# Ledger of designs, part 23: peptides against a protein of PDB entry 6FRK

Target 1, 411 residues: chain A of PDB entry 6FRK
Amino acid sequence: NEEVLNAMLKEVCTALLEADVNIKLVKQLRENVKSAIDLEEMASGLNKRKMIQHAVFKELVKLVDPGVKAWTPTKGKQNVIMFVGLQGSGKTTTCSKLAYYYQRKGWKTCLICADTFRAGAFDQLKQNATKARIPFYGSYTEMDPVIIASEGVEKFKNENFEIIIVDTSGRHKQEDSLFEEMLQVANAIQPDNIVYVMDASIGQACEAQAKAFKDKVDVASVIVTKLDGHAKGGGALSAVAATKSPIIFIGTGEHIDDFEPFKTQPFISKLLGMGDIEGLIDKVNELKLDDNEALIEKLKHGQFTLRDMYEQFQNIMKMGPFSQILGMIPGFGTDFMSKGNEQESMARLKKLMTIMDSMNDQELDSTDGAKVFSKQPGRIQRVARGSGVSTRDVQELLTQYTKFAQMVKKM

## One batch from the design tools (peptide; made by RFdiffusion4, then SolubleMPNN)

Design b1_p9_7_s4 (from b1_p9_7, 6 letters changed)
Fold by OpenDDE base, seed 3:
Structure b1_p9_7_s4 (fold): chain B 411 residues (1-411), chain A 9 residues (1-9)
Amino acid sequence: as target 1 above (411 residues)
Amino acid sequence: LPFLLELLR
């Protein structure tokens, strides 16, 4: 039994190392799992694999919990949030994502660009802020980040902003000059929260990087970025261990809405390749797919119209990056939709919707839409002309619809 | 969900 346990723990340890989990944390986890497993319960014929998996899951949950409550902004107060992190960590993009998140929740939110080191930093922030309709501050002429941060914070305090986000300079390396600049900015603006932004794709470097930031500035929160890539997120455990600070949000893509509150259970489930069914359910519920009940009732009766298909395409389009949804489903690897294939898939859905926009109510609401078109082929030619597509494209849509309608009849 | 997945293949 001990040999079998040691063999299975070796496989788990290998998989965690391949997920960018730090070797010290993997060793500690191995000993904690060994101590948590009753060998007598393993002898009783329980599924040894499930027991080890549960013990590993429980110990990973503890590694993500720093034992401290995450900072949360106070409504009706001026909350200053300073961002710190290396260049290329996604810090500037994450500032915009966080600002947009709070703005959508009805907070009076603004952005300050105190990055004077990177050429075009202010233009990039301004572009992102303008697209999201977020007020912003920065300078093209002031080179002292302390002055810019102080003036921007004072301005937005005087204008009664509730969320004041300060983006700082990032450098390519851990340079003492960067840390001194961050400390000077922090001392000047007295932030209510300091957020360290970490790129999950840096793998084994996460511990050393996170430690270097925590040793110089009072990091109180962590945001992990680039969890849409090949990064399995094991570096996040290293960041929590080094900073002793909670992960508050994760960045899951390049879009401004590719940003979610951190949830421990879903994150560990995803790290272990178990999928995120809970996050999928929450995301589906947030989409206010109010029409799902009416659709479910139609589907139970084996009814599926072209209008029902159109409404489903609208729902898919509202879901945002579909690659994220697939990555939440167990057994669908992130590789099934490369980012290029997603834009192509959305363009294909939009094309199909445009074809359906040229259909009439009789065609859309027919329980056998394909039969309506097969009985009167002139309808295909009308729809093709109305939508600016070929008759072949309309026939392809009807073929897809027919496949779906047949599947619904088998449910 | 299986239906949505088959739409996207």
Scores: peptide ipSAE 0.011, ipTM 0.542, DockQ to the pose 0.167
Fold by OpenDDE base, seed 1:
Structure b1_p9_7_s4 (fold): chain B 411 residues (1-411), chain A 9 residues (1-9)
Amino acid sequence: as target 1 above (411 residues)
Amino acid sequence: LPFLLELLR
């Protein structure tokens, strides 16, 4: 039994190291899991794999919990949020994502660019803010980030903004000049929260980077970025361990909507390759598919039309990068769609929608759309000509529809 | 979810 435990723990430790979990944390987890597993319960014929998996899950949850309550903004107050992090961490993009998140929740949000070091920092922030319709402040002429931050915070305080986000300068390396600038900005604006932005793709460097920031700046919150890439998210554990600060949000892609509140259970489930069913359900529900109730009712009655299929394709197109959705499904690893296959899948959906755009309401709203086309083959030729596709492409669509409609009838 | 899975097949 101990040999089997040690073998399974070795596999788990290897997988965690491959997930960018720091070697010290993996060792500690291994010891904690060994101490938490009662060997007597393992003798009772319980599924040893499930027990180890549960013990590993429980210890990973503890590693993500710093034991400190996350800062939350107060509604109707002026909340100043200062962002810190290295250049290329996704800090500037994350400022826009956070501002957009709060704006969508009905908060009066604004952005300040206090990055005077990077050429085009203000133009980048302005571009992102303008696209999201978020008010912004910055300067093309002022070179002191303290002046820009102070003036911007004062301006937006006077305009009764509730969420005031300050993007600061980054550097490529940890430099004393960067930390001095951050301290001067923090002292001038007196932020309610200091957010450290960390790139998950730096792997084993996450601990050293997070520690260097925490040793110099009073980091109170962490945001982890680039969790859509090759980074399996193990660097997040290193950030929490080094900063002793909670992860408040994660960046899951390049789109402004590729940003979510950090949830411990879904994150650890994904890290272990169990998928994120809750996040998939939440993402499906956050799509204000106002018509989802009507569709769910139709599906419960075993009704599924070509129009219902078209609406589902529109919904999939709104979910963003298909690789993220797949990465939420158990057993679909992040590698299941290489970036090339995602564009091809989206092009395939668009092609199917274009075929359906050439269908009439009688064809779209039929509870047996395939039978409508089978009874009158001339409809296939009309739709094929209207959409600029082959009759075979229309038949393939109808075959897919028939498979779905049969599945819905069995639910 | 079953719909997404079958679209991928």
Scores: peptide ipSAE 0.011, ipTM 0.532, DockQ to the pose 0.110
Fold by OpenDDE base, seed 5:
Structure b1_p9_7_s4 (fold): chain B 411 residues (1-411), chain A 9 residues (1-9)
Amino acid sequence: as target 1 above (411 residues)
Amino acid sequence: LPFLLELLR
């Protein structure tokens, strides 16, 4: 029993390390999970695998919860939000995404470019802001970021802006001069919130980087970028641990609307490769599709058929940026996007639908479609011939369906 | 990520 537990914990730890979770956090999680299971095994003859899964999930939820309430802007007040982070973290793009998010919510938002170090930083911000119709401030001639930030904040305060976002210089190296400049800007503008922006792809370096920012400025919020289904979410845990600050938003792509409020449960579910079924349900609900209630009710009851998957694929094809929604479907995110553009992903989805068009109602409406095909292998050959695909392509579809249907049964 | 779930299975 202890050997089986230790083997399963070793596999979980390996996979969390492969997800760029910091080795110290993985060790702590292992000990916490072990302690939690040892206590629960004494209490119940429950399936050890479910207990380990639940314990791992619960401890990961604790790792993304700093125990501090996220700062929220006050309506009708002037809220100054300073952005800090390394060059290439997506900081400047994230400033525009956050401004656009609040603007779409009916806030009077503006952007300040206090990045004097990068040639063309102001032009980039101006281009993004202009496309989104967001008011902006910056200088082509002023080299002191303190002056630019102070003047821009004063200007937009006088114009009764509610959300004033200040972008700062990011450098490739943790140079002392960067941190001094950031501290001088923070002291001059007295921000209501300091947001650390981090790239999820930096992996094991996330902790040391996030700590270096928190040690110099009062980071109160984290935004994680490049969570487009390829980035391993483990760096986010390191950021929360180092900054002791909540993740408030995530960046999920390059477009200005590839930005969403952080949700703990969906994020941990995705980090464990369970997909974002909650976010998929929310996204399906946002679309106000007539069959949404019936689908949600089936999902709540752990029912999922090949027809339900087909209907979801039809809905996904009717939706805009397909990449976001695929990244929410378990088992489709990483392998479906691994080399293909959005067009290749849509072509693959259309291929899967064409395979399902060759299925009969008994196959489509079965709550265990994979079992229907496994009991009668001749069905796979019929569907393969009907759709003009290999038996392997049909088996791959059934494997994807089985992965999804098993997750729906665990909800 | 599917592999993490498979390892947790």
Scores: peptide ipSAE 0.000, ipTM 0.438, DockQ to the pose 0.022
Fold by OpenDDE base, seed 4:
Structure b1_p9_7_s4 (fold): chain B 411 residues (1-411), chain A 9 residues (1-9)
Amino acid sequence: as target 1 above (411 residues)
Amino acid sequence: LPFLLELLR
């Protein structure tokens, strides 16, 4: 039993290292999982794989929890949020995303560009802010970021803004001059929250980078960017460990809407490749799609019909921009839905719905629709003929249905 | 939704 446990833990540790989880955290997790697993309970015939997976999940949840409550803005208060991070971390883009997020929630939000080092920083912020209809402040002539930040914060405080976001200069390397500038800005504006923006794609460098910022500036929150790319999110664990600060949001693309509140359970589920079913449920609930509760209850009972699949296709067709939803789904990379692929994907969905429109109620409402078709192959030919598709296209739909119905039964 | 998108593959 210990050898089997050690083998399975070795695979998990390898997968976590490949997910950019810091080697020290992976070692600690391995020890914690070993200590949490009762070997006697493993002997009693419990599914050893599920037990280890649950123990790993539980320990990863603890690694993302800094034990500190996330800062939240107070409604009707003037909340100053200072952003810090390296150049190329997505900091400036993230300022705009956060501003837009709060604006959409009915907060009076503004942006300040205190980046005097990067040529065109203010023009870029102004362009993003103008597109999102977010009020902004900055200077083309003032070179002191402390002056710009102070004047901008004062202006927007006097105008009763609730969310005042200050973007600071980044550097390509950790330089003492950058940290001194950040400290001077922080001292001048007295931010209610300091947000460290980290690029998840830097992998094993996340710990050292996050620590260098925390050692110089009182980082209270973390935002992780570029989780849509090759970054599997393991660097987020390193950021929490180094900063002792909660992740408050994640950036999931380049668009201003590619930004979401951080949720521990969905994030760890995605990191483990278990899928983000909770984030899907939440996203579906945010879209106010009809019958979400009934679907969730069916899924909890391991029930999934071809009709349930059809209703989900209708819901997806109602959701509009499919690219954001794809990035939430296990096994779909962002490359799968270039703007050209979105129309093709919608055409594929419509084709699948047309196949299902040729199914009868017995086929649609069966708890094992694939078995209904496998027992009577003449049904496949009928549906194929009715929908104007090949028998192969119907078989492909049924194969896909079977994979999901099996996934739902394992939930 | 994971499945709905495997259908789009």
Scores: peptide ipSAE 0.016, ipTM 0.555, DockQ to the pose 0.132; fails the geometry check

Design b1_p9_8_s1 (from b1_p9_8 with T1E R5L)
Fold by OpenDDE base, seed 2:
Structure b1_p9_8_s1 (fold): chain B 411 residues (1-411), chain A 9 residues (1-9)
Amino acid sequence: as target 1 above (411 residues)
Amino acid sequence: ELFELLEKL
């Protein structure tokens, strides 16, 4: 029993390390999972596999929970939010995304460019802000970020702005001078929240970078960027552990709308390759699709058919950006997107839909479509011939459907 | 995928 458990935990640990989870956190998780299972084995004759899965999930949820409530802006007050992070972390883009998020929620929002180090930083912020119709402040002549930040914050406070976002310089080569500058800006403007922006793609370096920021400035919130279909979310666990601060938002792409509030359970489910059904439901709801209520009601009842999957693929094709929505569907995340551009991904969905177009109503409307095909293998050969594909391509589609349908039944 | 690993366990 202990050898089997150790072998199982070794595979889980390997997969977490491959997901850029920090080696120390993986070791701690392994110890915590062992202790949890040893306690549960003493208490219950439950299926060991389910216990291990539950223990792993529960310990991952704890790793993204710092035990600290996220700061939230107060309506009708002036809320100063300072952004900190390395150059190339997506900090400046994330400032614009957060400003746009609050503006869309009816907050009087503005942006300040206190990045005097990077040539064209103010032009980039101005371009992003102008496209989003967000008021902005910055200078082409002032070189002191403290002066720019102070003047900009004072200006927007006097104009009764509710959300005042300050972007700062990011530097890779002069950590001490960056941290001193950040501390001077923070002392001058007295921000209500300091947001550390971290790039998830830096992998094992996430811990050391997040710690370096937390040791120098009072980071109170984390935003993780570049959580597109290739970024392994394990760096987010390292950021929370190092900063002891909650993740408040995630950046999921390059568009200004590629930004969402962080949810712990969906994120861990996605990190495990389970998918994000809650985020899929939220995204489907935001789009006001005519058949949306019927689909959501089926999903809530644990019902999912091949027809429901087909309709969802039609919706995905109408919606764009395609990469995000596929990465929310269980079994479509990593393997489906890893091998192509958005056009190739669309061509793959069209191929899957063409396979389903060769299915009959009994196959499409069955709540156990995979069992219909498993009981009568001649159906797979019929569908394969009808759609001009291999029997393997039909089996791969049924495998993807089965993964999704099993997850919907567990909700 | 980590879930498939957890399901092969």
Scores: peptide ipSAE 0.012, ipTM 0.486, DockQ to the pose 0.021
Fold by OpenDDE base, seed 5:
Structure b1_p9_8_s1 (fold): chain B 411 residues (1-411), chain A 9 residues (1-9)
Amino acid sequence: as target 1 above (411 residues)
Amino acid sequence: ELFELLEKL
């Protein structure tokens, strides 16, 4: 029993390391999970597998919760939000995304470019701000970021802006001069919130980088970017651990709308490769599709058919930015998106729908569609011939369906 | 995937 548990924990630790979780956090998680299981095994004849899964999930939830309530802007006040982070972290793009998020919520929002180091930083911010119709401030001639930040904050305070976002310089190397400049800007403008922006793709470097920022400025919030890419998000745990600050938002693409409030449960589910069913349900609900209530009731009852999956694919094709929704479906995450543009992803979805168009009502309406096909393998060959695909393509679809249906049964 | 790993455990 202990050897089996240790083997299982070794595999979980390997997968967490492959998800860019810091080695120190993985070791701590292993010890905490082992201790939790040893306590629960004494208490219940429960299936050891479910206990390990639950213990791993629970400890990951604790790693993304710093135990500190996220800062929120106060309506009718002037809230100064300073952004800090490395060059290429998506910081400047994230400033525009956050400004647009608050603007769409009816906040009087503006942007300040205090990045004097990067040539064209102000032009990039101006371009993004103008496209989103967000007021902006910056200089082409002033080289002191403290002056630009102070003047911009004063201007927008006098104009009664509620959300004042300040973008700062990012450098490729952690130079002492960059950190001193950030501290001088922070001291001059006295921000209500300092947001550290981190690229999820930087892997094991996340902890040291996040710590270097927290040691110089009072980081109170984290935003994780590039969660649409190959990054499994394990670096986010390192950022929370190093900054002791909550993740407030995530960036899920290049578009200004590719930005959402951070939710712990969906994020950990996705990190584990479980997908984001809750976030999928929320996005489906936000779109007010007529069939949403019927789907939600089926999901609450742990019922999911191949027809329900087909209807979801039809809905996804209607929803617009296909990349975001697909990355929320189990088995359609990073691997499905890894090589394809949005058009290739839509073509793959359309191929899956064409396979399902060759299924009969007994296959489509079964609460265990995979078992219907496994009991009668001749069905796979019929569907493959009917849709003009290989038997392998039908088996891959049934594997994806099985993963999704198993998750719905666990909800 | 970590889920597939956890499901193989």
Scores: peptide ipSAE 0.013, ipTM 0.536, DockQ to the pose 0.021
Fold by OpenDDE base, seed 3:
Structure b1_p9_8_s1 (fold): chain B 411 residues (1-411), chain A 9 residues (1-9)
Amino acid sequence: as target 1 above (411 residues)
Amino acid sequence: ELFELLEKL
């Protein structure tokens, strides 16, 4: 039993390292999982696999929890939020996303560009802010970021803004001059929150980068970006461990609405490749699609039909950046995303919908659709002929439906 | 995927 457990934990550790989880955290997780597993309960014929899966999931949840409550803005006060992070981390885009998020919630929000190092930083911020109708401040002539940040914060305090976001310079490397500039800006404006923005795609470099920022400035919040790419997000655990600060939001793409509040359970589920049904439900709710309430109530009751999956695909097609939503659907895994652009992904969903259009109401409305087809294999052949696809394509759809329905039953 | 690995365990 111990040898089997050690072999299984070796495979889990390898997969976590391949997900960009830091080697120290993987070692600690292995020890914690070993300590959390009762070998006597494993001997009693309980599903050893489910126990290890649950233990791994529980320890990953603990690695994302710093034990510190996230900072939240106070309504009717002036809240100064300073952003820090390397160039290319998505910091400037994330400032605009956060401002837009609070604006949509009825907060009086503004943006300050204190990035004097990057040519066109102010033009980029101005372009994003103007598109979102967010007030902004910056200079084309002032080169001191401390002056720009101080003047901008004073201006927007005097105008009774509630959310004042300050974007700072990023550099390509950890440079002492960048960290001194950030400290000077922080000392001048006295921010209520300092947000570290990290790129999830930097993998094993996340620990060293996050530590370098925390050692110089009082980072109190983390935002993780580029979780729409090939980044599995394991670097986020390293950032939490190094900063001892909660992840407050995630950036999931390039659009201004590709931004969501961080949720621990959905994030770990996605990191493990389980998909994110809760995040899909939240995103569907945010879009205020008229048909969503009935679907959400069915999902809460653990009911999921092929028709419910079809309706979700219709909703997904009405939603913006399709790539994000596919990565939230269980069984649409890395192979569905890795093979194509957004148009190919839409064409694949259209193909799945066309297969379902050849199903009858008994097949679509069954709470166990896969069992309906398994009991009568002639249905697979009928649907395949009706939709012009192979019997394999129909079986792949039913396999995907089964994975999704099993997750909905666990919610 | 890590889940498929955990499902092979």
Scores: peptide ipSAE 0.012, ipTM 0.531, DockQ to the pose 0.020
Fold by OpenDDE base, seed 4:
Structure b1_p9_8_s1 (fold): chain B 411 residues (1-411), chain A 9 residues (1-9)
Amino acid sequence: as target 1 above (411 residues)
Amino acid sequence: ELFELLEKL
């Protein structure tokens, strides 16, 4: 049993390293999982896989919990939020996304460009802010970021802004001059929150980078960007460990709406490839789709049919930005998206719907649709012929449905 | 994916 556990944990450790989880955190997780697993309970006929999965999930949840409450803005107060991070981290884009998020929530929000180092930084911020109708401040002539930040903060305080976001210079490398500038800006404006923006795609470098910022500036929050790319999110664990600060938001694309509040459980579920049903429900609710309550109630009861999956695909097709929504559905993860653009992903969903259009009501409305097909394999051949697809395509659909239905039963 | 690895175990 211990040798089998050690083999299983070795594969888990390999997968976590491939997910950009720092080697020290992977070692710690391995030790914690070993200590949390009662080998005697494993001997008593409990599902060993379920125990290991649950132990791994619990330890990953602990790794994203810094043990400190996230800073939240106070309504009716002037909240100054300073952004720090390297150039190319998505910092400037994230400032605009955060401003837009709070504006949509009915906060009086503004942006300050205190990036004097990058040519065209202010023009880029101004362009993004103008498109989103967010008030902005900056200078084309002032070269001191402390002056720009101070004047901008004072201006927007006097105008009773509730959310005042300050974007700072980012350099390509950790330079002492950058950290000195950040400290001078922070001392001048006295921010209520300092947000470190980290690119998740830097992989194993996340720890060292996050630590270098935290050692120089009192980082209180983390935002992780580029979680729509090849980054599996393991770098987020490294950022929390190094900064001892909570992740407050994640950036999930290039659009201003590609930004969401960080939720621990959905994030770990997605990192594991379990999908994000909670985030799917939230996103469905934000879109005010008529059938949301009935769907949420079915999901709470652990009921999920092929018809319910078909209705979800119809909803996803109505939602437009396919890349994010598909990545929230279990079994439609990286392999479904890695093979194509948004149009190809839409064509694949239409193909899956066409397969389901060839199913009968008994198949669609079964609480265990996969078992209906497994008991009578002739159904797979009928559906394959009716939809003009291979029996393999129908089996792949049923495999995806089974993964999703098993997850809904565990909710 | 990590979960698919854990399910294959």
Scores: peptide ipSAE 0.012, ipTM 0.493, DockQ to the pose 0.021

